Peptides against a protein of PDB entry 7PB4. Designs and how they scored, part 93

Target 1, 105 residues: chain A of PDB entry 7PB4
Amino acid sequence: KMLNIKEYKEKLLSTLGEFLEDHFPLPDRSVKKKKKNIQESSVNLITLHEMLEILINRLFDVPHDPYVKISDSFWPPYVELLLRNGIALRHPEDPTRIRLEAFHQ
Target 2, 218 residues: chain B of PDB entry 7PB4
Amino acid sequence: DALQMAVGYFEKGPIKASQNKDKTLEKHLKTVENVAWKNGLASEEIDILLNIALSGKFGNAVNTRILKCMIPATVISEDSVVKAVSWLCVGKCSGSTKVLFYRWLVAMFDFIDRKEQINLLYGFFFASLQDDALCPYVCHLLYLLTKKENVKPFRVRKLLDLQAKMGMQPHLQALLSLYKFFAPALISVSLPVRKKIYFKNSENLWKTALLAVKQRNR

## One batch from the design tools (peptide; aimed at target 1 F103 H104, target 2 K152 R155)

Design b2_p30_7_s2 (made by RFdiffusion4, then SolubleMPNN; from b2_p30_7, 15 letters changed)
Fold by OpenDDE base, seed 2:
Structure b2_p30_7_s2 (fold): chain B 105 residues (1-105), chain C 218 residues (1-218), chain A 30 residues (1-30)
Amino acid sequence: as target 1 above (105 residues)
Amino acid sequence: as target 2 above (218 residues)
Amino acid sequence: MVSAEAEQTLRLLVEELVILTAELKKLEEE
């Protein structure tokens, strides 16, 4: 039973990965650096897949505080995507923290 | 065997070189249809063809015809159903194909060899209640799958919210009644005692075929 | 513009992943 669930989870993760690449790719950083000196902090944006992995892990690793702090690596449109679709929730007292919806509870 | 050739064609895909691709496709599709309705299909044939129907490899018309002839000779493998559900997540099938799949799943439910893995997909099916086109069929499926452990407060809230949005639908009422049976403390609302659970008898497209399957397995 | 269908599919996939993860954890604790 456990093996079958693990295999299915792995397949689902793979499917999610492919789906995210097709429908929710990161914006191509190819916006030409026009020379204006704004220190565009070279913050490497994480993929939506990586963001979801962080949120899922936090939900299960720390169930009493399942919130993740929004870092500069979180692309704002992805955060909004998760919030508007009810996949994630903002912390009621700290808008810089989000949690994954506890779909299992 | 003509059936093996037909299944092999769908599995491997259209060979580039055939001048009459459409005629060949139609020939093989008719072969599958004829065997399925006459004798049913082996579990292995259903495994292959069901995945093809939901993979988006062929057009909607072909997928619909394949799915309509997913009639078992004896049993359907649970693994085939799990694989099929995984294809629904990829979103390469049409809305009409999704509806047809849920209708098929309800119709063929008793012919699925085991239910352990399908029961793990309960949450996925439950989430599909939000689709108005799927809702009647998903309610019926959930009615067949629901155990006491599936009846959670958050699911009760979602069902009540759905009822508030859609009104008192017979299929939703049936599912709520089952939920109240398993967890009466979670549902304070008085549900009308319906003596007969009316899931829309969407005329089971497979009614005649299912009778034949039951007769062969006795 | 991401289609409403794609967003719904994303939700369903994540929901299923959470449920499966919870089930696995329960089985590991048993």
Scores: peptide ipSAE 0.621, ipTM 0.443, DockQ to the pose 0.412
OpenDDE base, seeds 1, 3, 4, 5: peptide ipSAE 0.611, 0.613, 0.615, 0.615; ipTM 0.438, 0.422, 0.435, 0.426

Design b2_p30_7_s3 (made by RFdiffusion4, then SolubleMPNN; from b2_p30_7, 15 letters changed)
Fold by OpenDDE base, seed 2:
Structure b2_p30_7_s3 (fold): chain B 105 residues (1-105), chain C 218 residues (1-218), chain A 30 residues (1-30)
Amino acid sequence: as target 1 above (105 residues)
Amino acid sequence: as target 2 above (218 residues)
Amino acid sequence: MVSQEAEQRLRLMVEELVILTAELKKLEEE
């Protein structure tokens, strides 16, 4: 039973990854480096898959504080997407923190 | 307005009396093309022109050109798509026009205002998988439309039969992987874990136009 | 504009993934 569930979870993760790449890709970083010297901290945006992985892991690893702080690596449209669809919830007192919805509770 | 005159020409058809029918047609077609690529077309204009392109009222060359310029300014009406699909059943359009339509439908999918009626056409689209020329694009469309309720044993069997006939096609595998996600008990076959979904890039024809539409609607 | 259908599908996939993860955690603790 456990093995079957693990295999199914892995397949689901793979399918989700493919789905996210197709429907929710990151914007092409084709910002041509114009030469100006300012250390524009090239904020390395993470994929929606990586965001979901972080949120899921936090939900199960730290169930008493399942909230993740929104970093600059979180693409704002992805955050809004998760919130709008009820996949994530904003912390009631700290708008910079979000959690995954506890669909299993 | 030049566009209104052009759309009206296609809607009403060529007035019999003009000696220069071909020149007039070309003029109006160029007008539609120019506006569509620059600004996009209104939903009403797409409704009219899309139906014309699939009705067989004009020749294949004209229909192809019309269909290529079905670029929305904002949205495409679901009703326009449903009507267009109804014309596919009548069989007055060429095979190339059908392929182009499915490519268009996939490319413009996010600009269609509603999907409820399109989802009801799931069975019709699924039946079109048997056409080898349409199959890659239909798989992509079905990948966009498929819900858990659409995943039935008979459809799984049909997909597996198609895979047996056509070989392990990337577009079929993508659809099967989605089916397996929704109904793992129906698909006993181990699907190779593909890191990338490989659909034929239907968007290539409209990529620049779609980017412009997305920028205008922000 | 992201398709509403894609967003709904995303929700369903995540929901299922959470449920499966919870089930696995329970089985690992047993």
Scores: peptide ipSAE 0.625, ipTM 0.430, DockQ to the pose 0.318
OpenDDE base, seeds 1, 3, 4, 5: peptide ipSAE 0.621, 0.624, 0.626, 0.615; ipTM 0.422, 0.425, 0.422, 0.408; seed 4 fails the geometry check

Design b2_p30_7_s4 (made by RFdiffusion4, then SolubleMPNN; from b2_p30_7, 16 letters changed)
Fold by OpenDDE base, seed 1:
Structure b2_p30_7_s4 (fold): chain B 105 residues (1-105), chain C 218 residues (1-218), chain A 30 residues (1-30)
Amino acid sequence: as target 1 above (105 residues)
Amino acid sequence: as target 2 above (218 residues)
Amino acid sequence: MVSAADEATLRLLVEELVILTAELEKLEKE
């Protein structure tokens, strides 16, 4: 039973990864519109898959404080997507922190 | 079913001929209250009763009691909330009922099945910030609803104007901090870094009921 | 622009993943 669940979880992770790559890719860096002065903090954006992985891991690793601080590597539209769909929740006291919804509870 | 009879009474209104209208009303109201606090109400029951509470069909005391027992068994329909907001526009409910509704909406926010239509009402809720009695609760609601797309220069200006008028209220500061998070370029004002955001009634009227709902749905 | 259908699918996939993860953790502690 445990082996079957592990295999299914791995398959689901793979499916999610492929789904995210197809439907939720990182924005192409190509639209460098030349507007000058905003410090291009060359912050490497992480994928939505990586964001979800961080959030899931935090939910289970630290269940009493399952919140992740939003870094500059988090693409804002994907943060909004997660919040809009009820996949993530904002911290009630800190808007810079989000948690994954505890769907298992 | 006693609950069905009670809901039906509120929906159809008092039958003219009953000499004991007040006793009958109280009986049905107690039935709804007891079931709501013990088990929660079905989405259909909330749909009916929430609209009744905001329609002005009954007196303020009855409407207040009905609204206080709008506790879901599982979920609240977004459509019920949209209909309820439409009644707020008609203006037949008291100011106290409006305050209670926004408190209820914040308290029950996570139990609403969808948020798409509610998000479209963002502008309506934002306009209600001008009401001093509603402002704390509307700020809390907007804190839950606000997306980057909602953060517009005119809304930033309105919030700063409200802050200038009312002072740095904790609920306004919370909303402004969120606005600054989404659009830092629109808010040049240094906001005090409060480690804690405080909204009024962190202990809502439904705290015990909400705990029970969460336990039943686990 | 991501479709509403894709967003719904994303939610379902994440929900299932969380549930499965919780089930695995329960079984590993047993």
Scores: peptide ipSAE 0.621, ipTM 0.634, DockQ to the pose 0.302
OpenDDE base, seeds 2, 3, 4, 5: peptide ipSAE 0.620, 0.619, 0.619, 0.618; ipTM 0.426, 0.385, 0.422, 0.409; seeds 2, 4 fail the geometry check

Design b2_p30_8 (made by RFdiffusion4)
Pose (drawn by RFdiffusion4):
Structure b2_p30_8 (pose): chain A 91 residues (1-28, 43-105), chain B 212 residues (1-189, 196-218), chain P 30 residues (1-30)
Amino acid sequence: KMLNIKEYKEKLLSTLGEFLEDHFPLPDVNLITLHEMLEILINRLFDVPHDPYVKISDSFWPPYVELLLRNGIALRHPEDPTRIRLEAFHQ
Amino acid sequence: DALQMAVGYFEKGPIKASQNKDKTLEKHLKTVENVAWKNGLASEEIDILLNIALSGKFGNAVNTRILKCMIPATVISEDSVVKAVSWLCVGKCSGSTKVLFYRWLVAMFDFIDRKEQINLLYGFFFASLQDDALCPYVCHLLYLLTKKENVKPFRVRKLLDLQAKMGMQPHLQALLSLYKFFAPALISVKIYFKNSENLWKTALLAVKQRNR
Amino acid sequence: APVWSSEAEALLYQKVQELVEVEAEFRELE
């Protein structure tokens, strides 16, 4: 069961990365890829389940933040605009 | 054949400015509906015309008439429905066309050969609950399509939030009752739905439904 | 600001939702 989930996870991740690079590229400060942004969000969601918010730096491309906000993937902190969290789909 | 000429004409897409083209389009569309309302269409023709109507090609009236004449002689391929869902996801489709398509999918549910690949699109179907114009028809579709595996906690939470936003609507209540039946531990709380008149009820479709 | 297709946006949502669900299940198994 564990190996099946692993194979599925890795296949999903690789295909997601390819899809992101194909459909959500950077334009050309130092910006990070959307993949790294999603990785930071997913890591913070499980590492700190009691505070899954990550600060928005200059490396976050505002179009990516707004994209994640529009599609129900990322959620804004009720008071602090510089923080965003990942929607907890697992619960 | 008389129908294949019209299918090819619609596959060619919209043409130049109209000198006599309005009459030509009308003749082809009349031929298609006559065939559809007399004995029905085959799976291949439906696969073609449904996806042509759900694409950005042709105006709203042509797409509406095509959708209203999408009556199967036998069965409907599920791959055509998958491509139709994808065309909805494209977004170049009219709202009224989307409502008509969901009504058609509800009406033609028992005439789709397989429904497993359609159930695999449960997420795309569920995401359309945000749209309050599609909400009743999407709820009617999910009432038919929902299996036990589809009742995920996230979906229950989002449906409860939508109930709190919109109120205890009949269609929301029916879908929530189905979710309760399938997963009572995740939450506490098929039949009549408004605007569920079968627009595509021909006589032959009726005899096929009774034979079903 | 760039304009992305609705299809790409919908697919992105689905793929990210599945990844988060699988990530939780894999952690429970570990």

Design b2_p30_8_s1 (made by RFdiffusion4, then SolubleMPNN; from b2_p30_8, 14 letters changed)
Fold by OpenDDE base, seed 4:
Structure b2_p30_8_s1 (fold): chain B 105 residues (1-105), chain C 218 residues (1-218), chain A 30 residues (1-30)
Amino acid sequence: as target 1 above (105 residues)
Amino acid sequence: as target 2 above (218 residues)
Amino acid sequence: MPVYSEEAQQQLRLMVEELVILTAEERELE
């Protein structure tokens, strides 16, 4: 049973990865529309896959404080996407923190 | 059943009842209250009763009691909320009922099945910030609803103007902090670093009921 | 802001939900 769950989870992760690349890619750095003042923050944006991994791990590793601080590596549209779709929840007292929805509860 | 009869009474019964002194009305109201607090109400029942509470069909006392027992068994339909907001626009409910509605909306926010249509009402909610009685609860609601796309220069100006008028209110600061998070370039003012954002949640009339709902739906 | 299809967003939610459930089951068996 454990082996089956692991195998299925791996398959799902692979499928999710492909799905995210197709439908939710990071913006291409090349569209430098010179709007001047967007400081090209030298910050490397993480993929939505990586963001979800962080959120899932936090949910299970620290169940008493399952919130993740939003860093500069979090692309704002992804944060909004997760919140809007009920995948993530904002901390009621700290707008810079989000958690994954506890779908297993 | 008794609940169906009670809901039917409110739906089809006498209009413009000003007081809860009618024995029949009281009986049905108690039936709804008992079921709502014990088991919660079905989405269909909430749809009917919520609209009644805001339509002006009954008096303020009755409307208040109905609204206080709008506790879901499972979910609240987004459509019910949209319809309720439409009644607010008509202006047939009292100021106290409006306050209670916003409190209810914040309290029940997680039980609303969808948020897409509610999010489209952002501008309407934002316009209600000018009402001093509503402002704390509207700020809380907006804190829950705000997306990056909602953060516009004109709204920032309005919030800052409100802050100038009302002072540094915790609920207003919470909303401004969220705005700054989404659009830091629009808010040049330094906001005090608060570790905790406080909304007037201590007065949640439904705290016990909501805990029960969450336990039943686990 | 990028425009995402409603269908894609719904599918994303379902996939994440399933992943969370599977993760919980896996953790319970460890």
Scores: peptide ipSAE 0.642, ipTM 0.454, DockQ to the pose 0.331
OpenDDE base, seeds 1, 2, 3, 5: peptide ipSAE 0.640, 0.637, 0.640, 0.636; ipTM 0.496, 0.493, 0.454, 0.401

Design b2_p30_8_s2 (made by RFdiffusion4, then SolubleMPNN; from b2_p30_8, 16 letters changed)
Fold by OpenDDE base, seed 1:
Structure b2_p30_8_s2 (fold): chain B 105 residues (1-105), chain C 218 residues (1-218), chain A 30 residues (1-30)
Amino acid sequence: as target 1 above (105 residues)
Amino acid sequence: as target 2 above (218 residues)
Amino acid sequence: MPVYSQEDQETLRLLVEELVILEAELKKLE
């Protein structure tokens, strides 16, 4: 039973990955580097898949504090997407922290 | 045999070189339909064809026809259903196909060999309640699947919200009644005591076939 | 901001929900 669930989970993850790549891709970094010299820390945006992975892991690893701090690597549209769809919740006291919805509770 | 050839065709896809692709497709589809309605399909055949119907490999019309003939000879593998649900998530099938699938799932529920994995998909099905077209059939499915452990406060809230939005639908009422049965403390709202639980008869599409299946398996 | 289809958003939610549930079940079995 456990093996079957694991296998299914892996399949689902794969499906999700493909789905996210197709429907929720990161914007093409082709935005013309306007030459402004400011060492704009090339904030490497993470994929939605990676973001979800972080959120899911936090939910189960630290169930008493399942919140993740929104980093600069979090693409704002993804954050909004998750919040708007009830996939994630903002911390009531700290707007810089979000958690995954506990769908299992 | 003709059925194996037909299933193989759907599995492998149309051979590019055939000038008469549509005719060949129709031929094989008719073969599957004929066998399915007459004798039912083996679990392996259902496994293959069900996945095909939901994968988006073929057009909606073809998918619909395939799905309509997913009639078991004996049993349907739970794994097939799980895989099918996974395809629903990918969104390559039409809304009508989704509706048909849920109707099928309800109609064929008793013929599914196991329910353990399907029960794990409870949340997925529950989330589909938000789709107005799916809601009646999903309620029915959930009614069949719901255990005490599935009755959570957040789901109760969602059901009540849905009721507020859609009104007191018979199918929703049935599900809420079941929820109240399992967790009366979670549902403070007085539900009208309906003596008869009424779901849309999803079986109507397969009524004759299902009777035949039951007769063969006695 | 990119405009995502409602269908895709719903699908996303469903997939995540399923993953969370599966993860929870797995955790119960460890």
Scores: peptide ipSAE 0.643, ipTM 0.435, DockQ to the pose 0.414
OpenDDE base, seeds 2, 3, 4, 5: peptide ipSAE 0.641, 0.640, 0.639, 0.636; ipTM 0.432, 0.532, 0.390, 0.399

Design b2_p30_8_s3 (made by RFdiffusion4, then SolubleMPNN; from b2_p30_8, 16 letters changed)
Fold by OpenDDE base, seed 4:
Structure b2_p30_8_s3 (fold): chain B 105 residues (1-105), chain C 218 residues (1-218), chain A 30 residues (1-30)
Amino acid sequence: as target 1 above (105 residues)
Amino acid sequence: as target 2 above (218 residues)
Amino acid sequence: MPVYSEEDKQTLRLMVEELVILTAEEKELE
């Protein structure tokens, strides 16, 4: 059973990775958009895949405090995407922290 | 302008016109097509033409061509879609027109300005699942529309019955997966992880046009 | 901000949920 789950999870991760690359890519660094985006140019943004991995890991590693602090590496549109679609939740007392939504198990 | 004249012709023009029998009709249709594919149509123009296409005012060939050029410049009004669905209920359009409409609706879904009223039509769309010709497209539409409140036991049963009848179809699997997400207690079916996204976009008649619209709206 | 399709958003939700469920199952078996 464990082997099957691991294999299935690996397959899903691969599929998810491809899906995210195709449909939720990071903005092209080459697009010199307006002056405000200059600050974003110095920060290494993580992929949505990496962001989700962080959130999932936190959920299981620290289940009593499953919240992750939003860093500068978190692309704001990804954060909003996750929040607006019920994939993540903001901490009720600290808007700078988000958690993965607890899905029905 | 030429477009206004063309739209006006369809709005006030002859009833039950055939595409190949009227040079004037063809001229105006080409005008609409050209503008739609180059620049898109204004929401008001789509409102008029979409209703015409589904009203049965013109022949199937003309209606088909009109539907194919219902490409927005920016947005489609939800009201236009609701009215269009109302025409489906009247049943004056052909089966092929209905199929095309659902394909169009799926393709243009993200360009519809609001979804609140469309969401209220969920039950109507769901009822169309029984039509074999519509089923794949309706599943796709429902995949876009489905919320937790839409996932009811009777709908689950209907989907499972369809699955039993038609086999494990990708479009049904996609919808069932979504239903399971919202109501895990209602669905015990395990769905395999697919490498490909649930719905093939290969049949999108508007692929190039949609890319252009998205580019204009950026 | 980027505009994401409703289809992609729904798919994202499903995939994430499935990943969470699988991760939970994996952890329970460890």
Scores: peptide ipSAE 0.662, ipTM 0.878, DockQ to the pose 0.367
OpenDDE base, seeds 1, 2, 3, 5: peptide ipSAE 0.660, 0.657, 0.660, 0.658; ipTM 0.876, 0.875, 0.876, 0.875; seeds 1, 2 fail the geometry check

Design b2_p30_8_s4 (made by RFdiffusion4, then SolubleMPNN; from b2_p30_8, 15 letters changed)
Fold by OpenDDE base, seed 2:
Structure b2_p30_8_s4 (fold): chain B 105 residues (1-105), chain C 218 residues (1-218), chain A 30 residues (1-30)
Amino acid sequence: as target 1 above (105 residues)
Amino acid sequence: as target 2 above (218 residues)
Amino acid sequence: MPVYSEEDKQRLRLMVEELVILEAELKELE
């Protein structure tokens, strides 16, 4: 049973990855370069897939503090997407921290 | 044979050079339909065509017609169903196709060779209850799949919340009654004792075909 | 900001929900 669940999880992750690439891609790096004449350090944005992976892992690795600090690598539209659609929640006392919704509870 | 050529056409896609692409497509689609309704399709043919119907390779009208003729000669492979559900996750099919798929899945449930992997998809199906268009058919599917191990407190809460929102729908009541049967301590609400569980089966497009399949396999 | 369809947003939520549930099941089996 455990093996079957793991296999299905991997399939679902793969499907999610494909889905996110098609429907929720990162903006092309080329568009950000034109407006930023300012030497600001090319913030390496992570994919939505990577962001979700971090949030899921934190939820289960540290269940007593399932919050992740929002870094500069988090694309703001993704953060807003997750919060507005009930996928993530902000920490009640620290708006710089978000958690994944505990759908299993 | 004509069926193999038709299945091959859908699998490989239309050959670029045909000026009569639409006529060729219609010819092959009719071939599949005729064989499916007369004799049923082999598990391998269903595997290929079901995948195509949900992949978004063809238009909605074609996908709908393919899905309507997914009638087994003997059995449907569980793997085919799992693959089909994976396409639902990708979301390249229309809402109407999704509804039709769940109707198909309920109708063909007994012809699926194994249920172990489908049971692992329980959570996915349960999450689909939130879709108003799918809810009646998903309830029916869950009614067929639900085991004691699936009845969890969080799912009970979700069902009760859904009932509060949508009202006492017969399909939802049927599922809740099953949940109460497996875990009476989780459902304190008195459910009306319905002697007969009623799911809308009047919309089963495959009733005649299924009877024929059962007769052939006796 | 990109405009995402309601359907895509709903699908995203459902897929994430399923992943969380699967992960929880795996943890219970460990």
Scores: peptide ipSAE 0.647, ipTM 0.473, DockQ to the pose 0.438
OpenDDE base, seeds 1, 3, 4, 5: peptide ipSAE 0.645, 0.645, 0.641, 0.553; ipTM 0.447, 0.452, 0.457, 0.719; seed 5 fails the geometry check

